# Ledger of designs, part 31: peptides against a protein of PDB entry 4PN1

Target 1, 261 residues: chain A of PDB entry 4PN1
Amino acid sequence: KIEMNFLNKPIVPDTTKVISNFLTHYLITEPVEHVEIEAKLGTLIDLETQNRFEFPVMNETILNPEFNLRTRFESDMTASEHKYLNEFLNQAFRDSQKPGRLPFAYKHTKQVDLFYETEDNSRDKIRVSKNQSDNQVLACVKKRRVADLFLYCPNDAFDIRISISDELPVSMPSGNQQPSLTRLKDRVGYVHQEIKIDLTKTTQNDPVYDTTERHELEVEFGNIADLRDRAQKAKDGMEAPLFRRVQLFMDNVRILRREHS

## One batch from the design tools (peptide; aimed at target 1 N21 H25 F67 L149)

Design b1_p17_6_s1 (made by RFdiffusion4, then SolubleMPNN; from b1_p17_6 with D3E Y4M W14L E16D)
Fold by OpenDDE base, seed 3:
Structure b1_p17_6_s1 (fold): chain B 261 residues (1-261), chain A 17 residues (1-17)
Amino acid sequence: as target 1 above (261 residues)
Amino acid sequence: VEEMILTVEKSEKLLDD
């Protein structure tokens, strides 16, 4: 006979608790109205060396936001890494269609994002997203990043940025207004148990620089209402539902950041 | 499920949204 531990009960990892508290703050304590919560794969860069950040830890570590570590986060990856992740997710999708599994949903979207200056000349721009094929408006929003939480992952190919954003729906810009920037997005989206995984290639033209491309992978909570409900329960003393949901999210992130060619 | 065709280009000038 074997038991899990001397209590014979599951134990919650400290990482799960820290992230859960971070999310609860922006879901319940100081609630963001139109909240988006996502994790991006990328690299923490040391501003002094311009190389990947090196911190004296040996595993996944949440960096304390109270300290300025003189780092920047680059959410880009190589085309080879991006291609590998695409193939990996395609295989995961296929395997999930088998009997006894919960299936992935899949969507391929090609869109154009048009950025407009606001009438008040605020720092935040209005983004109009349109379907590239039929010019259908998909969204018109003013997005503001509220907070970031960084995970340094020395044993994996990527570090992680978890971001809290406010994606405010706004009215369409006036018909006489011209966009200040146009960006093309080719996005392959996978959804499993209401967790969204997006693989995105972004193309941007600059009048001074050549066409630039970015390759990104992001993981997002697909059901904010459910997550907010779980966070409220946690504030009321029932933490288990929130911990389970955060654990699921982080396990998906951990799988992806370990994969590379 | 479709695969994306990817090309390596500089991305330093892209806005972080």
Scores: peptide ipSAE 0.016, ipTM 0.476, DockQ to the pose 0.019
OpenDDE base, seeds 1, 2, 4, 5: peptide ipSAE 0.019, 0.019, 0.013, 0.021; ipTM 0.484, 0.516, 0.505, 0.534; seeds 1, 2, 5 fail the geometry check

Design b1_p17_6_s2 (made by RFdiffusion4, then SolubleMPNN; from b1_p17_6 with Y4M W14L E16D)
Fold by OpenDDE base, seed 4:
Structure b1_p17_6_s2 (fold): chain B 261 residues (1-261), chain A 17 residues (1-17)
Amino acid sequence: as target 1 above (261 residues)
Amino acid sequence: VEDMILTVEKSEKLLDD
């Protein structure tokens, strides 16, 4: 008989604990009311070299946010990388439809995001999301980035940014206001065990600058209420449910960041 | 040719392995 370890019990990786604590803070300790929690694939760029930052580590490492590393995170990838991930996820979707598996759900959404300036900071723009086909309003929110946690992944194609955001529902802008920015989003969403994986092609038309395209992949916790419940239990001394959920989330992220053409 | 996001084709009959 083989045992997992000398205790014959699952062990929680330190990464899972660190992330769990990070999430618990913004779910329970200083709760964000309309919290969105997502991981984006991208690259940590050294501001001095404009190349990927190099840390003296050999594996996935959570960066200490207390240190200013003079980096920026680019949540963009090449079209080819994005296409590869799309194909990969399509295959994963197909495979999950087989008997004995938990199936993916799939949704293709084309939306337009209209950004409206507020008297507040530029980060607090009102975003109105509409379906491109029927102009139905999908959401009207004021999104605020609350916190980020960066994972440097030297062995993988991408680094990771886990972001905590507050998406405050707000009233529609007045009809006399013009959007300061319009962004088209072509998004395919895959949901597995309430973890959302979105591939998004974003097209932004700037009247001054040429049309810019971005290719993003994000992984999101699809059931915040459940996650909050798990975080509360963790604060109450029962950490296992939270750890399991975070582990699931991170395993999905790890799968995706390793995939490259 | 801008790489378009590919939709999951519903019609691919799962080839019975």
Scores: peptide ipSAE 0.022, ipTM 0.513, DockQ to the pose 0.013
OpenDDE base, seeds 1, 2, 3, 5: peptide ipSAE 0.018, 0.016, 0.018, 0.022; ipTM 0.515, 0.500, 0.513, 0.510; seed 3 fails the geometry check

Design b1_p17_6_s3 (made by RFdiffusion4, then SolubleMPNN; from b1_p17_6, 5 letters changed)
Fold by OpenDDE base, seed 3:
Structure b1_p17_6_s3 (fold): chain B 261 residues (1-261), chain A 17 residues (1-17)
Amino acid sequence: as target 1 above (261 residues)
Amino acid sequence: VDDMILTVEKAEKLLDD
């Protein structure tokens, strides 16, 4: 007879606990009203070397936000890496349609994001998202970054930024206001068990600089209400539902960050 | 290589060819 450990019970990884506590803070303790919670794949860059940050650890580790490590996070990847991930996710989608599996949902969107300055000249811009084909308004929001949690992943192709944002729905800018910035987005979205995985190609025209392209992959919690409920239960002493959901989220992230061309 | 995002339909077509 074999047992899991000397208690013969599952053990929760420390990473899961730390992330769960981080999320609980912004879901329950100091709740963000219109919260978005996403993980982006990218690279932690050492500001001194301009190379990938080298931290004296040998595995996935959450960086303590209380320490200034003089890093920046680049949420970009090469076109080749992005293509590889696209192919990988397409295959995962197909495989999930087989009997006995939970299927992915799939959506392809092409949108234009128009950014407008606020009347008070605040740092937060109003973003109007429109469908490229018919100019239908998809969203009008003011997004504020609330907090970040960085994971250094020395054994994988990418590091991770988990971000808490507040996306406040706002009224459309006045018809006389011109956008300060325009971005084109080509996005393929995959949804599995209410976790969203988005591949996005962003094109930005700069009047001074050449057209820049960015290739991003993000993983988002698709059911915030459920997540908030789980976080509340955790505060009330029942942590298992939250841990399970965070573990699922992180396992998806871990799968993706290991894949590269 | 192109940097266009492949739809599922396009990916399936490529596999069938």
Scores: peptide ipSAE 0.023, ipTM 0.569, DockQ to the pose 0.013
OpenDDE base, seeds 1, 2, 4, 5: peptide ipSAE 0.021, 0.019, 0.023, 0.020; ipTM 0.547, 0.537, 0.562, 0.515

Design b1_p17_6_s4 (made by RFdiffusion4, then SolubleMPNN; from b1_p17_6, 5 letters changed)
Fold by OpenDDE base, seed 3:
Structure b1_p17_6_s4 (fold): chain B 261 residues (1-261), chain A 17 residues (1-17)
Amino acid sequence: as target 1 above (261 residues)
Amino acid sequence: VDKMILTVEKSEKLLDD
């Protein structure tokens, strides 16, 4: 007979606990009202060397936010890496349509984001998102990043930034206001078990510099109400539902960060 | 099996509004 361990019970990875506690803080303890929780693939850059950060660890490691490591996070990737991930997700989508599997859902959107200065001249800009094809307004929000949690992943192609943001719905800017910045976004979105995976190509025109493109992959919790319920249960002493959901999220992230061209 | 290729395409034009 073979058992899992000397208790013959599953054990929760420490990473899952740390992330769960981080999420619980911003879901329950100091709740963000219109919370968005996403992980982006990218690279931790050492500001001193301008190379990828090198920390004396050998596996996935959550960096302590209380320490200034003099790093920046670059959420961009190469076009070839982005293409590879797109092909990978397309195959995963196809495979999930087979009998006995839970299928992916898919959505392709092309939108323009218009950024406006606020009337009170706050640092936060209003973002109006419109569909490129018919100019339909998709969203009008003020987005503020509340907190970040960084994962250094020395064995994988990408490091991870988990971000807590507040997306406050706001009224449309007045008709006489001009946007200060415009961005084009081509996004393909995959949804599996209420976890969203988005590949986004962003094009931005700068009056001084040439047009720049950015390639991003993000993973987002698609059901915040359910996640908040799970976090509340965790605060009440039942942690298993939250741990399971965070584990699912992180396993999807781990699959993606290992893939590269 | 669905053979659909779902790609992110390069934007050809910039839009201001």
Scores: peptide ipSAE 0.029, ipTM 0.472, DockQ to the pose 0.014
OpenDDE base, seeds 1, 2, 4, 5: peptide ipSAE 0.014, 0.024, 0.019, 0.018; ipTM 0.468, 0.527, 0.504, 0.465; seeds 1, 5 fail the geometry check

Design b1_p17_7 (made by RFdiffusion4)
Pose (drawn by RFdiffusion4):
Structure b1_p17_7 (pose): chain A 256 residues (1-205, 211-261), chain P 17 residues (1-17)
Amino acid sequence: KIEMNFLNKPIVPDTTKVISNFLTHYLITEPVEHVEIEAKLGTLIDLETQNRFEFPVMNETILNPEFNLRTRFESDMTASEHKYLNEFLNQAFRDSQKPGRLPFAYKHTKQVDLFYETEDNSRDKIRVSKNQSDNQVLACVKKRRVADLFLYCPNDAFDIRISISDELPVSMPSGNQQPSLTRLKDRVGYVHQEIKIDLTKTTQNTTERHELEVEFGNIADLRDRAQKAKDGMEAPLFRRVQLFMDNVRILRREHS
Amino acid sequence: FPEVDLDALNELFEARN
């Protein structure tokens, strides 16, 4: 017989607790009506060295946003790093279809991104996405970035950025208006337990941009868990962000 | 390091909530 600790009851990892606080704040305390919560793989770049951020730590750590660490985030990876993760996810996709396993879901999208500027003093963009096939509109949203949280991961090829955005559905722009940006987007979507794993390849109309993002696919249920956590029963919220961060961690450690 | 002090971050985020 073996116990996990001297209490024999599970304890919350420090990181899971902190991220739960970050998510509960923008879900409940200062709620965002149309919230998107996603984490992107990438690289933390030191502004002076223009290289990867160096920090005297040995494990995955959350950076305090109230400190100026002179750093930016590169949400980009090489084509090989993108293909390597594609193969790994495909293999993980087929293994989930086997007996006893909760399966993956799959969705491949070939669409066009159109970005517009706003009439306000804000730096928001109005995004219009359309099929490359028939050109029917998939979405028309005004996107505002609310908050970011950075995880420096010295043991891995990637760092993590957790973004909380606000995607408000808006009406279509006028025809007599030039889009600020137009690009193709090849998004390969995997879904497991309502956690979305998106593998995106954008082509600038040339420059290519390869990304991997992991986002909560069921916000309404997550908002409910955040409410129960604020009221004491915080176990479901913890179990949820633990699953999210563990998925993010598995993909982060996958590299040649 | 105060930049990565998880106890301080936890207290800050709980105070905001």

Design b1_p17_7_s1 (made by RFdiffusion4, then SolubleMPNN; from b1_p17_7, 8 letters changed)
Fold by OpenDDE base, seed 1:
Structure b1_p17_7_s1 (fold): chain B 261 residues (1-261), chain A 17 residues (1-17)
Amino acid sequence: as target 1 above (261 residues)
Amino acid sequence: SPVTDLKALLEKYEAKN
């Protein structure tokens, strides 16, 4: 018989603990009411060099938000990288349909996001999302990013930003208001064990600038209620369920960020 | 496209269930 370690008990990596604590804060301690929790693949850019950030570490590390590292996060990738990830996820989907596996669910959506300014000149814009096919309103929200946690991943193709956002449902803008910005989103979504993996192609037409196209991959917790329950249990001294869920989430992220064309 | 291919695959699976 082989034991896991000299205590014969699971040990939790620091990354899992740090992320779990981060999530617990915004789920339980200072709860965000309509919370969205997602990880985006991208690149930490050094503001001084405009190149990928370099840090004296050899593996995945969470950057301390208390330090200004003079970085920005680019949540974009090349079309080729995006295509590669799409093919990779398609294969993963196919493999998951085999007997004995938990299957992926898949959804393809095309939507238009209309952004409206608020009367209060708040930084938060109202976003109206409509289905491109029938113009059905899918959502009307004010989305505010509450907090970010950045992971520098020197061995992988991508760095990671984990974001806590508040998506407040709001009333539709008045019919007299014109959108300040319109974005087209082509999204393919893969769901496995209530973790959502979305590949999104976003097209934005600017009257002054050329059409901007972005390719994004995001990983989202699909069951916030369950996650909140796990976080509450963690606060109450039972951390294992939360750690397991965070570990699952991060393992999926790790798989994806290692893939490159 | 990869998206189209997967859609076709899904349709095939739905027809079998």
Scores: peptide ipSAE 0.038, ipTM 0.633, DockQ to the pose 0.013
OpenDDE base, seeds 2, 3, 4, 5: peptide ipSAE 0.033, 0.000, 0.032, 0.025; ipTM 0.606, 0.246, 0.617, 0.581

Design b1_p17_7_s2 (made by RFdiffusion4, then SolubleMPNN; from b1_p17_7, 10 letters changed)
Fold by OpenDDE base, seed 1:
Structure b1_p17_7_s2 (fold): chain B 261 residues (1-261), chain A 17 residues (1-17)
Amino acid sequence: as target 1 above (261 residues)
Amino acid sequence: NEVTDLEKLLKLYEAKN
């Protein structure tokens, strides 16, 4: 007979606890009303070397936000890497449709994002998202980045930024207002157990500079209400549901960040 | 072609979705 450990009970990794606490803060303690919680794959760049940051650790490590490590996060990857992940997720989708599995849901969206300045001179711009096919408004929001948590992943293809954002629904800009920026987004979304995985190709046309493309992969909590409920339970002394959900989220992230072309 | 649309595949599994 083999037991899990000397208590014969599951043990929660410290990473899960730290992230759970981080999320709980912005879900319960200082709650963000229209919260979006996502992890983006990318690269931590050392501002001094302009290369990938090198930290004296040998595995996945949450960086302490209290320290200025002089880094920036680039939420981008090569087209080749993006294509590989797309193919990988397509295969995962196919496999999940087999009997006995929980199936992925899939959605393909092509949209245009128009950014507008605010009348109050807020740093946060208004984003109007429209469907490219019929020009229907999908959303009109003012998005504010609230907090970031960075994971340095020396053994994987990508580092991770977990972001807390506030997406406030706002009224449409006046008809006389012109967008300051326009971006095209081609997004394929995969949803498994209410975890959203989005591959997005963003195209931005600049009148002066060449067209720029970005390739992003993000993992998002698809059920914020459930997550908030779990966080509240954690505050009330029952941490297991939150830990399980965070563990699921992070395991999906871990799978993805290991994949590359 | 960097983003592959699985629309055709979805039609095959419409009953499951």
Scores: peptide ipSAE 0.070, ipTM 0.732, DockQ to the pose 0.014
OpenDDE base, seeds 2, 3, 4, 5: peptide ipSAE 0.033, 0.031, 0.041, 0.037; ipTM 0.666, 0.524, 0.678, 0.666

Design b1_p17_7_s3 (made by RFdiffusion4, then SolubleMPNN; from b1_p17_7, 11 letters changed)
Fold by OpenDDE base, seed 3:
Structure b1_p17_7_s3 (fold): chain B 261 residues (1-261), chain A 17 residues (1-17)
Amino acid sequence: as target 1 above (261 residues)
Amino acid sequence: SPVTDLEALEKKYTEKN
């Protein structure tokens, strides 16, 4: 007879607890009204060396936000890495369509994002997203980054930034206003168990600089209402539902950050 | 650019279910 441990019960990884507490803060304690919660794959860069950050740890580690480590996060990856992840997710999609599995959903979106300055000259810009084919308005929002949590992953291809954002729906800018910036986005989205995985190629035209391309992968909680409910239960003493959902999210992130060409 | 062949696949499986 084999048991899991001397209690014969599953235990929750410390990473799951830390992230769960972080999410609970911005879902319940100081609630963000129109919250978006996403993880981006990228690289923590040491500002002094301009190389990937080196910290004296040997595995996935949440960096303490109270310490200024003099780092920046680069959410970009190479075209080759992006292509590999796309192929990987395509295969995962196909495999999930087999009997006995929960299927992925898939959506391809080509959009243009138009950024407008606010009348009060606030740092936050209004983003109008339109479908490239028919100019249908997909969204008009004012997005503000509220908080970040960084995971240093020395054994994997990518580090992780988990971000809390406030995505406030706003009215369309006046017809006389010109956008300050335009970005083209080619996005393929995969959804599994209400977790969204997006691969995005962004093209930005700069009048001074050559056209720049960015390749991003993001993982997002697709059901915020459910997540908020779980967080409330956790605050009330029932943590298991929240831990399970965060574990699912993080396992998906862990799968993706280990993949590279 | 992202590979977009999955739209056709999704339609096939959605119709079967």
Scores: peptide ipSAE 0.064, ipTM 0.735, DockQ to the pose 0.014
OpenDDE base, seeds 1, 2, 4, 5: peptide ipSAE 0.031, 0.030, 0.012, 0.035; ipTM 0.672, 0.636, 0.442, 0.648

Design b1_p17_7_s4 (made by RFdiffusion4, then SolubleMPNN; from b1_p17_7, 8 letters changed)
Fold by OpenDDE base, seed 2:
Structure b1_p17_7_s4 (fold): chain B 261 residues (1-261), chain A 17 residues (1-17)
Amino acid sequence: as target 1 above (261 residues)
Amino acid sequence: SPVTDLEALEKKFEALN
């Protein structure tokens, strides 16, 4: 008979604990009301070299936010990488439809995001999201980035930013107000066990800098209510449910960040 | 193209649901 360890009990990786604590803080301790929690694939850029950050570690490492590492995060990838991930996820979708598996759900969304200036704070723009086909309003929110947690992943194609955001629903801008910025989003969403994986092609028309295109992949917790419940239980001393959900989330992220064309 | 692949997948998904 083989045992897991000398206690014959599961052990929680430190990464899982750190992330769980991070989430618990913004779910329970200082709760964000309309919280969005997502991980984006991208690259940590060293501001000094403008190349990918080099840190003296050999594996996935959560960077301490208390230290100024002089980095920025680029949440973008090449069209080729994005295409590869799309094909990869398409295959994963197909495989999950087989008997004995939990199936992916799939949704294709084309939306336009209209950004409007606010009178009170120019930094916090109102975002109106509309369906491109029928102009139906999908959302009108003021999004605030609350916190970030960065994972440096030297062995993988991408680094990771886990972000806590507050998406406050707000009233529509006045009919006479013109948007300051428009973005077209072509998004394919894959959902597995309430974890959302989105591939997004974003097109932005800038009157000065021509049209820019970004290719993003994000992984999001699809059931915040459940996650908050798990976090509350963790705060009350029952950590296992939260750890399990975070582990699932991170495993999906780990799969994706390792894939490359 | 990625678009065509996605459209095909979408059609398949719609057929399954």
Scores: peptide ipSAE 0.032, ipTM 0.679, DockQ to the pose 0.014
OpenDDE base, seeds 1, 3, 4, 5: peptide ipSAE 0.009, 0.000, 0.006, 0.016; ipTM 0.460, 0.291, 0.377, 0.459

Design b1_p17_8 (made by RFdiffusion4)
Pose (drawn by RFdiffusion4):
Order: C-alpha cells, then structure tokens, then sequence
Structure b1_p17_8 (pose): chain A 256 residues (1-205, 211-261), chain P 17 residues (1-17)
C-alpha cells in the first residue's frame, strides 16, 4: 500500500493554482462577455539580444507580468516543427479511436482572413473569415486582447503564452472600405474532451506563418467551474486547468 | 529574481479577493 503524501489527499500544483486565479479573475471577478482563452506555443525573445530569453531557472515558470522583463513573444515555428507536431497529433488521433479511449474529434478548415481597422482610438481589429471554397462568411468579430500570461520553459523548444481575448460578434463592414490585412489560413483542428488543439498555417498575400494553439472549447462550463471555485468548491476548476496545462505541456515537449 | 518569482502567487490571489 502506498500513499501519495503524508496526508493521503491530492494537493494542487503551484502553477495550476496561479493560472486558476488568472482565469477566475477574467471569468468571474472582472468578467469578459465573449471571452476566448487560449495558449500558444512559441518563443520568448529578449528585446536586446533578439534571441531566446535567458533566465536562471530550471523548470517551467510563470513570469510576473507586473515586472518589465523586456521581452516579446514569437508565436511562430519552422515548417519542420509544425510537420513534426502534425504527425504526432495524427498518431495521437488514431490511438484515441481504439477501445477504452475517449476519442479525438477532427475539423480541417481552409478559410480567408480579412482584418479591418476600427473607428475608435482603440487598437482593436475587426476580423472577417470566409471559406476559400464558396466564400460564405464563417464569422465577423471585433477582437480585443485583454490579458497575457507567459510561461518560460527552459527545458523545451517552446515557451507558452496564455491569452485572454474578447471576441464580440459585430456587423459586416462596408464594401467601400479597404481591409488592413488579407491572408489565407489552413487550420487543422483536433478536439479532445472539449480542449481544442489547433494547428494553423497562414499565408500572407510571400510569407508563411506556422502556429499551434490550445484553447478551452467550452467556456460556459469553465465559467461555471470558476464560480464554484470563488465559492469554495474549487476542485472542478483545478481539474480543468490541470488538463489544459498538461495537454499544452505534452505538445511543448514534442520536438526532434 | 527571487522577488520576481515570489510575488506571483500573492499577486494573483489579490485579484480574486
């Protein structure tokens, strides 16, 4: 017989607790009506060296946003790194279809992104996405970035950025208006337990941009867990962000 | 470095209080 600790009851990892606080704040305390919560793989770039951020730590660590670390985030990866993750996810996809497993879901989207500027002093963009096939509109949203949280991962090829955005559905722009940006987007979506794993390849109308993003697919249920956590019963919220971060961690460690 | 790392948890606790 073996116990996990001298208490024999599970304990919350420090990171899971902190991220739960970050998510509960923008879900409950200062709520965002149309919230998108996603984490992207990429690289933390030191502004002076223009290389990967160097920090005297040995494990995955959350950076305090109240400190100026002179750093930016490159949400980009090579074509090989993108293909390598594609193959790994495909193999993980088929293995989930086997007996005893909770299966993956799959959705491949070939669409066009149209970005517009706003009439306000804000730096928000109005995004219009259309099918490359029939050109029917998939979405028309005004997107505002609310908050970011950066995880430096010295043991891995990637760092993590957890972004909280606000995607408000808005009406279509006028025809007599030039879009600030127009690009193709090849989005390969995997879904497991309502956690979305998106593998995106955008083509600038040339320059290519390869990304991997992991987002909560069921916000309404997550908001309910965040409410229970504020009221004491915080176990379901912890179990949720633990699953999210563990998925993000698995994809982060996958590299040649 | 220690001040940067040690103030993370109490900072995010203050947000949900």
Amino acid sequence: KIEMNFLNKPIVPDTTKVISNFLTHYLITEPVEHVEIEAKLGTLIDLETQNRFEFPVMNETILNPEFNLRTRFESDMTASEHKYLNEFLNQAFRDSQKPGRLPFAYKHTKQVDLFYETEDNSRDKIRVSKNQSDNQVLACVKKRRVADLFLYCPNDAFDIRISISDELPVSMPSGNQQPSLTRLKDRVGYVHQEIKIDLTKTTQNTTERHELEVEFGNIADLRDRAQKAKDGMEAPLFRRVQLFMDNVRILRREHS
Amino acid sequence: VDEILDEVEPFFDSLVE

Design b1_p17_8_s1 (made by RFdiffusion4, then SolubleMPNN; from b1_p17_8, 7 letters changed)
Fold by OpenDDE base, seed 4:
Structure b1_p17_8_s1 (fold): chain B 261 residues (1-261), chain A 17 residues (1-17)
Amino acid sequence: as target 1 above (261 residues)
Amino acid sequence: IKEILDSVAPYFESLVK
């Protein structure tokens, strides 16, 4: 007979605990009302070299946010990498439709994001998202980035930024306002066990800069209410449900960040 | 605006019939 360990009980990786605590803070302790929690694939860039930062670690490592590491996170990848991930996820989708598996859901969305200036800072612009096909409003929000947690992943193609955001629903801008920025998003979304995986090609026409394209992959908790419930239970002394959910999330992230063309 | 609205990811394919 094989046992998991000398206690014959599951052990929680330290990474899971750290992330769980991070999430619990913004779910329960200082709760963000309209919280969005996502992980983006990208690269931690050394501000001095403009290359990927090299930390003296050999595996996935959560960086301590208390330290200014003089880095920036680039939530972008090459078109080839993005295409590869699309193909990979398409195959994963197909495989999940087989008997005995839990199926992916899939959605392809083309949306236009219109950003409107507010009296607040640039990060708190009003974003109106509309479906490109029928011009229906999908969302009107003022998004605020609350916190980030960075994972340096030396063995993988990408580093990870886990972000806590507050997406406050707001009223539509007045008809006399013009958007300061327009962004087109071509997005394919995959959902498996309420974990959302989005591949997004973004085209942005900046009035000051040339048209830019970005290729992004994000992994999001699709059921915040459930996650909040789990976090509350964790605060009440029952941590296992939260740990399991965070581990599921991170395992999906780990799969994706290893894939590259 | 027209140019941006016509932009797509050419490698995205339909998975749902």
Scores: peptide ipSAE 0.166, ipTM 0.688, DockQ to the pose 0.014
OpenDDE base, seeds 1, 2, 3, 5: peptide ipSAE 0.034, 0.020, 0.016, 0.031; ipTM 0.530, 0.555, 0.521, 0.520

Design b1_p17_8_s2 (made by RFdiffusion4, then SolubleMPNN; from b1_p17_8, 6 letters changed)
Fold by OpenDDE base, seed 3:
Structure b1_p17_8_s2 (fold): chain B 261 residues (1-261), chain A 17 residues (1-17)
Amino acid sequence: as target 1 above (261 residues)
Amino acid sequence: FQEILDSVEPYFQSLIE
């Protein structure tokens, strides 16, 4: 017989605890009402060198947001990398349909996002999303970025940004308003155990520059109510449910960030 | 099982070629 450690009990990684505390803050302590919580794959860029950020650590490390590290996050990847991840997720989908597994759900969406200035000229824009095929309105929201948590991942293809956003449903802009920006989005979404994984190709037409394409992968908590419940339990002294959910989320992120063409 | 696979097969196309 073997045991997992000298206590013969599971142990929670420190990364899980740190992220759990971060989420609990914006779910319970200073709650964001219409919260969206997602992780994006990308690259931390050192503003001084314009290369990938280098820090004296050898594995996944959460960067302290209180320090100005003079970095930016690029939530983009090459078309080749994006294609590889798409093929990888398609295979994962197929494998999950087998007996004894929990299945993925799949959705393919093509939409147009129209961005409008607000009447008060606030920095936050109104986004109207419409289906490309029939022009039906899918959503009308005002999104505010609340907080970010960055993970430097020196051994993997990508670094990670975990973002807390407030996505407020709002009324449609008046018919007299013109959009300041339009974006085409082609998205395939995979859902497994209420964790959403989206591959998105965004096309934006710039009047000055050529049409630009962005390729993104995001992982999102699909059940915020459940997550908030788990966070509340954690505040009440029962941390295990929250830790388990965060661990699941991060393991999915870790799988994806290690994949490369 | 095969019926399920057949029903979702069209969705296995790559988003990016």
Scores: peptide ipSAE 0.087, ipTM 0.608, DockQ to the pose 0.012
OpenDDE base, seeds 1, 2, 4, 5: peptide ipSAE 0.040, 0.036, 0.084, 0.029; ipTM 0.618, 0.473, 0.637, 0.515; seed 1 fails the geometry check

